Peptides against a protein of PDB entry 6FRK. Designs and how they scored, part 105

Target 1, 411 residues: chain A of PDB entry 6FRK
Amino acid sequence: NEEVLNAMLKEVCTALLEADVNIKLVKQLRENVKSAIDLEEMASGLNKRKMIQHAVFKELVKLVDPGVKAWTPTKGKQNVIMFVGLQGSGKTTTCSKLAYYYQRKGWKTCLICADTFRAGAFDQLKQNATKARIPFYGSYTEMDPVIIASEGVEKFKNENFEIIIVDTSGRHKQEDSLFEEMLQVANAIQPDNIVYVMDASIGQACEAQAKAFKDKVDVASVIVTKLDGHAKGGGALSAVAATKSPIIFIGTGEHIDDFEPFKTQPFISKLLGMGDIEGLIDKVNELKLDDNEALIEKLKHGQFTLRDMYEQFQNIMKMGPFSQILGMIPGFGTDFMSKGNEQESMARLKKLMTIMDSMNDQELDSTDGAKVFSKQPGRIQRVARGSGVSTRDVQELLTQYTKFAQMVKKM

## One batch from the design tools (peptide; made by RFdiffusion4, then SolubleMPNN)

Design b2_p15_5_s3 (from b2_p15_5, 7 letters changed)
Fold by OpenDDE base, seed 3:
Structure b2_p15_5_s3 (fold): chain B 411 residues (1-411), chain A 15 residues (1-15)
Amino acid sequence: as target 1 above (411 residues)
Amino acid sequence: DEVLEELEKLLKKLE
C-alpha cells in the first residue's frame, strides 16, 4: 500500500513539476499529502486514486491561500492602486485590463503612466486607455516617475476618481535601481494596494522573481498573466508562497476582456487537468446567452439546425479565445490549441458563419439542413456564390453540421 | 452537466 501511494504521488509530483509548480512546493505538497493520507483507510478498499486526488487538491488549495484577505476597493472613496513588475510581465496591459474591469462595474477609473524608462510607454498606455475610453495621465517631458505619479494621483483625486491605477517602470532584470524607484513612487503616492504582475510562463523562476519584489516593496496583491499560453499556472503557487499575498486577478489573453477575478477552486481544478467547469458556467452566464436555455431544450429533443450551429459559433466567439474555452473543458488540455491554431480556428469559425449568412431561413431552420441541400444541389451553388466561397467550402460546412446533428441525436 | 457535454461535443467537432 505504501509502494502504491509512493508511485501515485510520484506521478502527481511529475505532473505538478510539468505544470511549472516549484520543486520545493512539490516536495512540501508530497510530504503533506503523505501525512494526510491514512494508509489504513487506503487498505480498506477506498478508491486510492480519488483519495490521493482529493488530498492533492486540498494541499494545492492551501498553497494558493496566503491566509490574508485580498484588498478590495471601497466604493465612493479614492483607491490608489500601484502596479509593479518586470518588463514583459504584461504589467501595462494588465493596468488597462484592471481599469476596464472596474469601469465596466461602474467605477470612475483612470490610468497614470509613471514609466519614464521605456520609450513609448506613455503612448502605449494612452492607446490602450483611449480604446477603452479610460481617462489617463502621463508626461512626454517629465522624467521623474515620482513627479508624474504624484501629479497624476493629485489630479484624479481632485476629479473624484474612485480607482486610480499607476503603472510604473519595468526592467528586464531585477535591478536595485528599479526597486528604489518603486519605493520612491510608493512613498510619494501612498497607494492603498501594490499589485505585483507576474508572467506565468517563466516557470520555475516565479518564486525567485516574486520574492525579489516582495523583499523590496510592500506587495499586497498578485496578478498572474499569460495563462492563455502553455503556462499551466503552477508559477502562481510560487508567487503566493513568495509574496504571501493573494492572487486577485488572472490575465487569460491579449484582449482587454481577457481578465478575470481569481478563483481558487477553478484554478486548482484547471492545474490538475480537471477543467474549469465553474469558470465555464460563469462565463456562459456572463454572456447572457438567454438563447442557451432554448438551445439546451432543443438539444435535449435531438433538434439541431444550422441556425443553432451559427448561434453556437457566435457564443464561442463571445466567450473569448478558443484556447481558453478548450482549456476550461475537462480532458481538453491547454496544449490542444497552440496560439497559431486559435487565430486559425477563429478565422475558420468566421468563415463558416459567413457561409451561413448566405443561407435562407428555410435552410437555417431545417432540423435536417444537410438533407435540404442534398435534395436541391442548386442551393449549394447559390450559397457559395453569395458568400464568395467554393461549393467545396459549403459542402465541408454541411459535413460538419451533419456530424453535429448526428451527435445531438445521440444525446 | 448537459451544457458542458454539449460544449464538449461542439468543441470536439471544431477540431
Scores: peptide ipSAE 0.000, ipTM 0.250, DockQ to the pose 0.058; fails the geometry check
Fold by OpenDDE base, seed 2:
Structure b2_p15_5_s3 (fold): chain B 411 residues (1-411), chain A 15 residues (1-15)
Amino acid sequence: as target 1 above (411 residues)
Amino acid sequence: DEVLEELEKLLKKLE
């Protein structure tokens, strides 16, 4: 039994290392899991694999929880949020995403560009802020980030802004002068929260980078970026361990809407390749698809029409990059997240929708759509001609619908 | 088929 446990733990440890979890954390997790597993319970015929997975899941949840409550802005107060992080971490983009998030929640939000080091930093921030209709401050001539940050914070405080986000210069790990600059900015503006932005794709370097920032500035929150479906985000565990600060948000893409509040369970489930079911449910619910309640109600009654399938395809198309949705579903490997597969998948959905656009209301609203077509084969030929597809393509759609409707009836 | 299997899994989880 101990040999079987050790073999399974080795597989889990390998998978965690492949997910960019730091080797020290993987070793600690292995020891904690081994200590949490009662070998006597393993003898009782329980599914050893499920027990180990559950123990691993529990220990990963503990690694993501620093035991510190996340800072939250106070409504009606001036909240200064300073961003710190490496160049290329997605810090500037994340400032805009966070500003947009709070603006959409009805906060009076603004952006300050205190990045004087990177050419075009202010233009990039200005472009992002203008697209999102977020007020911004910065300079083309002032080179001191302390002056820009101080003036911008004072300006927006005087204008009664509630959320004041300060973007700083991104730096490489080796430049002590840059940590001094960040500390000078922090001392001048006295931020209510310092957010460290970390790129999930940097793998095993996450710990050493996160520690370098925490040792120089009082990081109180972490945002993990580039959690597009290639990065399992194991580096996030290293950031939490090093900073002792909670992850507050994750960036899931390049769009301003590719930003969500961090949830522990979905993140760990995704890390383990279990998929992000909860994040998918939340994203579906955030779409204000009032039509989803009607669908859920129909599904509960075992009713599913071709129209209901069409509406679901519309919903999937509205949820954003199809690769992100697929990456949230258990069993869709990294191969589905290739740019080619996303476009092909979207083209397939659009083709199916175009076939359904050639159907009539009787065909779309039938609880047995396949039977309507089977009784009158001339309908298949009409739909095929109307949509510019083969009769085979229509039959394949109806076969897919039938499989789906049979599953709904078994629910 | 994979998109539909995923939609099925999605729908099972929304319930």
Scores: peptide ipSAE 0.000, ipTM 0.252, DockQ to the pose 0.073; fails the geometry check
Fold by OpenDDE base, seed 5:
Structure b2_p15_5_s3 (fold): chain B 411 residues (1-411), chain A 15 residues (1-15)
Amino acid sequence: as target 1 above (411 residues)
Amino acid sequence: DEVLEELEKLLKKLE
């Protein structure tokens, strides 16, 4: 029993280390899980594997929870949010994503570029802000970030903005001059929240970097970026541990909509490779996909048509970047992102939909669509001609549909 | 095949 426990804990510890979880946190988790199981084995004849999984999950949830309530903006007030983070962390992009998030929620939101160090920082922010229709401030001539931040905050306060986001200079190295500049900006604008932006892909460096920022400025919130990549996000645990601050949002891609509120349980589920079932359900529910209930009922009855598949492809396209949806699916995050970009996946999906657009209602609504085409091969030729594809492309689609429909019938 | 495998996994999660 102890050997089986130790073997399972070794596998979990290996998976967490491969997910860039800090070795100290992994060791502590292993000790906490052992102590928890040794106490529970005395009490219940439960399946040991489920107990270990539950204990691991519970201890990971504790590692992501700093025990501090996340700062939230107050409606009808002027909320100043200062962003800090290294260059390449996605800080500037994340400012735009957060601004857009609040704007979509009906907040009067604006952006300030106080990055005077990076050439073209203001142009980049201006381009992103203009595309999202977000008001912005910055200077091409002022070199003091304190002046720019102060003037911008004053301007937008006078215009009764509710969310005032200030982007600061990011550097590649921890330079004392950068931290002094950030402190001067923070003192001048007196932000209601300081957000540290961290790249999940920096792995074991997350702890040291997050600590260096927390030791210099009063970081109250963390945003983790690049969780769409191969980074399983284990560095996020290190950021929480070092900053003692909650993760408030995650960046899950390059698009402005590739941004979501942080949820502890879904994140841990994803970290363990269990997938983000809850975040997927929530994202599906946010899209008001009325057709999903109808699909779920059809699936429960073992019915799945080519039309049902088409509607699901439309739903996937509405969910935004395909890479994000896939990253919510257990076992997809690493292998799919390695083989194709999001644009290629969307192009493949769109090609399949274009083939189905050339099908008739009898073909689309048949509970045995593949048999309809097999009985009358002339249908394949018609659809191929109508969609501008080969008969092989139509046969490949029908083969894929058949595999899926057979799976649904076995459910 | 990958897109459909993804859809299959998505649909299995909606159950």
Scores: peptide ipSAE 0.000, ipTM 0.244, DockQ to the pose 0.077
Fold by OpenDDE base, seed 1:
Structure b2_p15_5_s3 (fold): chain B 411 residues (1-411), chain A 15 residues (1-15)
Amino acid sequence: as target 1 above (411 residues)
Amino acid sequence: DEVLEELEKLLKKLE
């Protein structure tokens, strides 16, 4: 039993390392999982795999929770939010995304560009802010970020803004001069929250970078960016471990709407390839799609048909920013999106739907659609001919369906 | 195909 546990934990540890989880955190998780698993309960014929998965999930949830309540802005107050992070972390884009998020919720929001080091920083912020109709402040002539930040914060306080976001200079390396500048800005404006922006794509470097920022400035919140790319999000665990600060939001693309509040359970489920069914349900409920209660009820009962998958694809095609929604569907992870633009991903879904349009009601409404096709291979050839695709394309669709249906049955 | 295979391997490691 201990050998089986060690073998399964080795596979899980390998998968977590392949997801950019820091090696120290993977070791700690392995020890915590071993300590949490009752070997006597594993001997009693319980599904050893399910127990290990549950223990791994529980310990990953603990690694994402710093035990500190996230800062939230107070309505009717002037909340100053200072952004810090490396150049190329997506910091400037994330300032605009956060400003737009609060503006859409009816907060009086503004942006300040205190990045005097990067050529065109103010022009980039001004372009993003103008497109989103967000008020902004900055200078083309002032070179002291402390002066710009102080004047901008004072201006927007006097105009009764509720959310005042200050973007600071990034650097390519951990430079002491950058940290001194950040401290001078923080001392001048007295921010209510300091947000560290981290790029998830830097993998194993996330811990060292997040620690360097926390050792120099009072980071109170983390935002993780570039979760739409090849980054599996394991670097987020490193940021929480190093900063002892909660992740408050994630960036999931280049668009201003590719930004969402961080949820621990959905994020860990996605990191483990289980999908974000809760986030999908929430996103689907936010869209007020009337037909969704029936789908949610079927998912809760572990029932999933090819018709349910077809209806879900129709809903996804209606929802807009396709990258966010596909990444929430179990079996349609970042990998389905990473090999193309939004238009190519939509064309792939439309191809899958065209294959399903050639299926009959018995095939579409079966609780085990893959078994219906496996018992009668002539059905695959009929559907392939009807949709103008190869038998391989139909088999790939059935493989995707089977993976999704298996995940739904495990819920 | 390789990316789906890696996701399949990750999912199979979780199966």
Scores: peptide ipSAE 0.000, ipTM 0.281, DockQ to the pose 0.024; fails the geometry check

Design b2_p15_5_s4 (from b2_p15_5, 7 letters changed)
Fold by OpenDDE base, seed 1:
Parts: C-alpha cells; sequence; structure tokens
Structure b2_p15_5_s4 (fold): chain B 411 residues (1-411), chain A 15 residues (1-15)
C-alpha cells in the first residue's frame, strides 16, 4: 500500500513540477499529503485516487492562501495603487485592465505613467487609456519618475479621483537601480497598495523574482498575467509563497476585458487538470445573469432555438480567447489551445453568427429551426444570399444546430 | 470542430 501511494504521489509531484510549481513547495506538499492520507485511510473506504486528489487539492488551496486578507479600495476615498514588476510581465497592460475594471464599476479612476526608462511607455499608456476613456498623466520631458508620480498623484487627489494607478519602470533583469527607483517612488507617493505583476510563463524563476521584489518593496498584492492556454499556473503558488501576498486578479489575454478577480477553487481545479466547469458557468453567468438562468431553464425543458445558439456564440466571443474557455473544460488538452486553432475557431464562430444574422425571427425563435428550413428550402437560399455564403454552409449550420437541439432534448 | 465539441461537453456536464 505504501509503494502504491509513493508511486501515485510521484506522478502528482511530476505533474506539479511540469506545471511550474516550485520544487521546494512540491516536496513540502508531498510530505503534507502523505501525512494527511496516512491519517484519513484509517477512517474511510474511499477510493485512494479520490483521497489523494482531495488531499493535493486541499494543500494547494493552502499554498494559494497567504493568510492575509486582500486589500480593497474604499469608496469615496483616494486610493493610490502602485504597480511593480519586470519588463514584459504585462504590468502596463494590467494597469489599464485594472483601471477599466474599476471604471466599469463606477469608480473615478485614473492612470499615471512613471516609466521614464522605456521609450514609448507613455505613448502606449496614453493609447490604452484614451481607448478606454480613462484619464491619464505622464511626461515626455521629465526623466525623474519620482517627480512624475508625485505630481500625478497630487493632481488626481486634488481632482477627487478614487482610484489612482501608478505604473513604474520595468527592467529586463533584477537590477539594484530598479529597486532603488521603486523604493523612492513608493516613499514619495505613499501608496495604499503595492501590486506585483508576474508573468506566469517564467516558470521556476517565479520564486526568485517574487522574493527579490518583496525583499525591496512592501508588496501587498499579486496579479498574475498570461494565464492564457500556454501558462502553467504553478508560478502563481511560488509568488504567493515568496510575497506572502494574495493574488487579487488574473490576466487571461491581450484584450482590456481579459481580466478577472482571482478565484482560488477554479484556479487549483484548472492546475490539477480537473477543469473549471463551475468557473465557466460563473463566467457565462457573469456575462448575462438574467438571460442565462432563462437559458438554463429552457435547456432543462429541452428547448433550444437558433437564437439561443447565437447568444451562446456571443457569450463565447465575449469570454475572450477560445483557448481560455477550452482550458476550463476537463479533457481539452493544451494542443487544442494552439493560437492557430483559436483564430480559426473564432473566425468559424463569426461566420456562423453572420449566417444567423440573415435569419428572421420566425427562424431564430423556432423550437425546431431545422424543420422550418426543411419544409421551405427557399429559406436556405435566402439566408445563403443574405450572408454571402453557400447553401452548403447554411445546411452545415442547421446540421450542427440539429445535433445540439437533439442533445438538449435528451437532457 | 473544437467549438462544437466544447459546447457538447459543456451540455453533457450540465446534465
Amino acid sequence: as target 1 above (411 residues)
Amino acid sequence: DVVLEALEKLLEKLK
């Protein structure tokens, strides 16, 4: 029994190392899981695989919890949020995503560019901020980031902004000059929160990087970026362990909306390859709460229309890159998440939606849409002409719809 | 079709 346990724990440890979990954390987890199972096996005739999975899940949840409550901004107050992180971590993009997130929630939000080191940093921030209609501050002439940060924070405090986000300079390497500059900026502006931005794709380097930032600057929050289909989430555990700070948000793609609050359970479920069906359902529900309950109720009654399919395609397109959605469904491997397949899949969805845009309400709202088209073949020709596609493309869509509608009727 | 397979799997899990 101990040999079988050790073999299964070795497979789990290998999978966690392949997921970029730090080797020290994996060793500690193995010891904790072994000790937990040795205690639980005395009490329950449960399947050994389920017990190991549960023990691993429980210990990973503990590794993501630093035991510190995440900082939250106070409504009607001035909240200064300083961003720190290496160049290429997605820091500047994440500043814009966080600003947009709070703006959409009705917070008076602004951005400050205190990156004087990178040529075009202010232009990039200005472009992103202007697109999102977020007020911004920066300089083309001032080279001291302390002056820019101080002037920008003072300006936006005087204008009664609630969320004041300060983007700082990144470097390609851990340089003492970078940490000194960050400390000078932090001392000048006295931020309410310091956010460390980490790229999940750097793998085993996450611990050393996160520790270097925490040892120099009082990091209070972590944001993990590039948690698209290629990023193994294990580096996030290393960041929490090193910073002793909670993950507050994750960046899931390149779009300004590819940003979500961190949820522990879904993240660990995804890391273990269990999938995140609940997080997918939650994310689908967050897009249209009222419409989704009505849809789920219709699905439970075996009703599914072409309009219901269209709305699902719209929801999929709003959820961001298709790779992220697939990566939430158990048994979709990373190979399905290649960038080439993603663009092709999105182009195919958009083509199907364009075909449905040429349908009328009677066709879209019919509980047997395929039968409406089969009874009157002239409808297929009309829709094909209206959408600029072949009659074969319309028939293929109707065949796909019929498969879904039959599956829903068997629910 | 990856999209259709995803939706099929989602629907199978909503059962």
Scores: peptide ipSAE 0.010, ipTM 0.398, DockQ to the pose 0.047
Fold by OpenDDE base, seed 3:
Structure b2_p15_5_s4 (fold): chain B 411 residues (1-411), chain A 15 residues (1-15)
Amino acid sequence: as target 1 above (411 residues)
Amino acid sequence: DVVLEALEKLLEKLK
């Protein structure tokens, strides 16, 4: 029994290492799991696999919990949030995502670019902020990040902003000059929260990187980025262990909406390849798909129209990238859609929706939309001309719709 | 959940 346990734990440890979990944490987890498993209960014919899986899950949950309550902004107060992290971590993009997240929640939010090291940093931030309609501050002439950060924070405090996000300079490597600059900025603006942004794709380097930042600046929160790629997220455990700070958000793609509050259980479930059914349900519920009670009832009755398909495509587009949704479904690994396939899939959906925008209500609301078009081929030509696509593209859409409608009829 | 099943089925076919 002990040999079988050791063999199973070896497989789990290998899988965790392949998920970018730090080797020290994997070793610690192995010993904790061994100590948590009653060998006598395993002898009694209990499902050994389920027991080990539960023990592993429980210990991974503990590794993601720093035992420190996450900082949260106070409504009606001026909350200064300073971002720190390496260049390429997604820090600047994450500043915009966080700003947009709070703005959508009705917070008076602004962005400050205190990155004077990278040419075009301010233009990039300005571009992102302008697209999101977020007020921003920065300088093209001031080279001291402390001055820019201080002036920007003062300006937005005077204008009664509630969320003041400060993006700082990054470097390609951990450099003492970076840490000194971060400390000077932090001392000048006195942030309520310092957010370390980490790229999950750096794998086993996550611990050393996260530790280097925590040793130099008072990191109070972690945001993990690039969890849409091949990164299984094991580096996030290393970040928590090293910073002793909670993960507050995750970045799950390149879009401004590819940003979500961190949830421990779904994250560990995903890390173990169990899927995130709960997170998918939560995202579905957050989209107020309650307006789809009518659609759910239609689906239950085997009814599915082109309008119903259009609404589903809108819902999927609101859920964010397909890779995230697929990565939440058990058995659909994160590898199923490469990043290239995601933008292509979204572009494909937008194209299909544009074709449907050229359809009339009779075509959209028909329970057999494909038959409406097959009976009157002139409709295909009208829709093709109206949407600026080929008749073939319309036929492909109708073929896809027919496949969906046939499946709904089998439900 | 019927929504989840519908969504899974949609996603399976968008592959």
Scores: peptide ipSAE 0.008, ipTM 0.370, DockQ to the pose 0.025; fails the geometry check
Fold by OpenDDE base, seed 5:
Structure b2_p15_5_s4 (fold): chain B 411 residues (1-411), chain A 15 residues (1-15)
Amino acid sequence: as target 1 above (411 residues)
Amino acid sequence: DVVLEALEKLLEKLK
């Protein structure tokens, strides 16, 4: 039992390292999981798999919890939010995404460009802000970011803005001059929140970078970007560990709407490749689809059929930003979306639906559709012929369904 | 995917 557990933990640790989880955190998780697993309960046979999965999941949830409540803006007050982060972290884009998020929530939001180092920083901010109809401030002539930030904050305070976002200079490397500039800006504007923006794709460098920012400025929040790419998000754990600050939002694409509040459970589920079932349920609920209650009840009861998956695909096709919803379906990872535009993703979904249109009611309504097909392989060939696809395409669909149905059975 | 696949492979070995 201990050898089996150690082998399992080794494979989990390898997978977490491949997910850009910091080696120190992986080691800590391994020891915490070992300590949380009662080997005697494992001897009793029935639930070893679920117990280990739950233990790993629970320890990952703890790693993204800094034990600090996220700062939230106060309605009717002037909330100054300063952004810090390296160049290429998506900081400037994230400022616009956050501003747009608050604007859509009915906050009087504005943007300040205090990036004097990067040529065209203000033009980029202005373009993003103008597209989103967000008021902005900056200078083409002033080179002191402290002056720009102070003037911009004063202006927008006098105009009774509720959310005042200040973007700062990003650099390619950690430079003392950059940190001093950030500190001078922070001291001048006295921000209510300092947000560190981190690129999830930087892998093992996340810890050192996040720590360097936290050691120089009072980072109180983290935003993780580029979670739509090949980044598995493990760097987010490193940022939380280093900054002792909560992740408040994640960037999930290039669009201004590719931005969502951070949810721990969905994020860890996605990191583990378990999909974001909770976030899918939440998005399904937000869409007020009439059949949502019946689906949610089925999901709560651990029932999920190929028909239920088909109905979800129909619902997704009725929904707007398809990219965000598919990325929440287990087995439709970032790789399914990263390689295609929304139209290609829709075409793939339509292909899957066409495969399911060739299934019979017994196959569609089975609580274990994959087992129905496994017991009678001739069904796969029938469905493949009926839908004009390969037997492999049907098997891939059944594999995706099985992944999803197994998750629903674990809810 | 990789973490899930690893967890899935692990879980298959426990069968």
Scores: peptide ipSAE 0.011, ipTM 0.348, DockQ to the pose 0.017
Fold by OpenDDE base, seed 2:
Structure b2_p15_5_s4 (fold): chain B 411 residues (1-411), chain A 15 residues (1-15)
Amino acid sequence: as target 1 above (411 residues)
Amino acid sequence: DVVLEALEKLLEKLK
């Protein structure tokens, strides 16, 4: 029924607008989805909601794909990466995150501060770079960003650096002087890639900003920042549409590790509120938990111990900010992403782990840990004393474990 | 418990 389709598309369009998707893109998507949905197939009793969701998902995936392959650095070559973007976009922080990402992958990486406009820009970059042990270049006295960028690029080329990241000046607004400066820097250093950094929290302004940068400088890549905030990421679609350039990375927080390669499917899933469970699995797998296969195998056999739960808590703690993990799980609202809730959640995990640290191997390795404690209540008192908690706290842990172990047994 | 719910959802996808 066309009325049902139109009603559902109206809800989807509203949700996309609330996710900061540009109104023009939402209109185009609505037309494309209408054209992709066979109304006759909708009459056959298929789940109309799933069909519309799939059509919307497919069209959103197309909007994130510019049809251009992302630039990638060449190993053993000198790759110059120039960053451009407005002040407050997270550009400087993102330079450090990208440098750290490549350094951790065994690339000889460096940072250049060519931001002469902002007082303390070089000190900020130097602080971030020093903390991450990344080589850096900049000046306290040189005011020409072209000179700084050129000298820094030459220096690091001569030292055989593979990744040379150049941070440029931002402005509070789009100013012609900013674009002229960026062009002068780009012409002097001849970057292999120009990365536009966009703040996702600017909402409907994402299109106009991204377009203004692309119209002035040859943006080849996009990085979207502040996706940990209230921004649902719809601005990323606007950036791709305006720049015709792929999103290569996303910034997901303030920490240097709050940076990940862009994945289309997880991103669109998250945008639609479906969660990023694939990104969660990938992040769990990236933890080099060789033990994950052993755990998955145990879980498939319906076996789950207190030790297995402890290892999972360690894994969750290693995944970084718990807020990011929760934000990857469907049905966890943005309210769980607050820094306060993260610290509380991490403190709760640490408390549970401290209780388990006072357990013995027989208790930890039992496939029915709750029964071991129920048969010998003196164990609860021992563990409570050993961990400095109440007997109630131990019982609450055992209750959580029992719920989890029952779920595993139903798998 | 947010942690338990997180683990439950992880496990549901590992199925």
Scores: peptide ipSAE 0.000, ipTM 0.326, DockQ to the pose 0.041

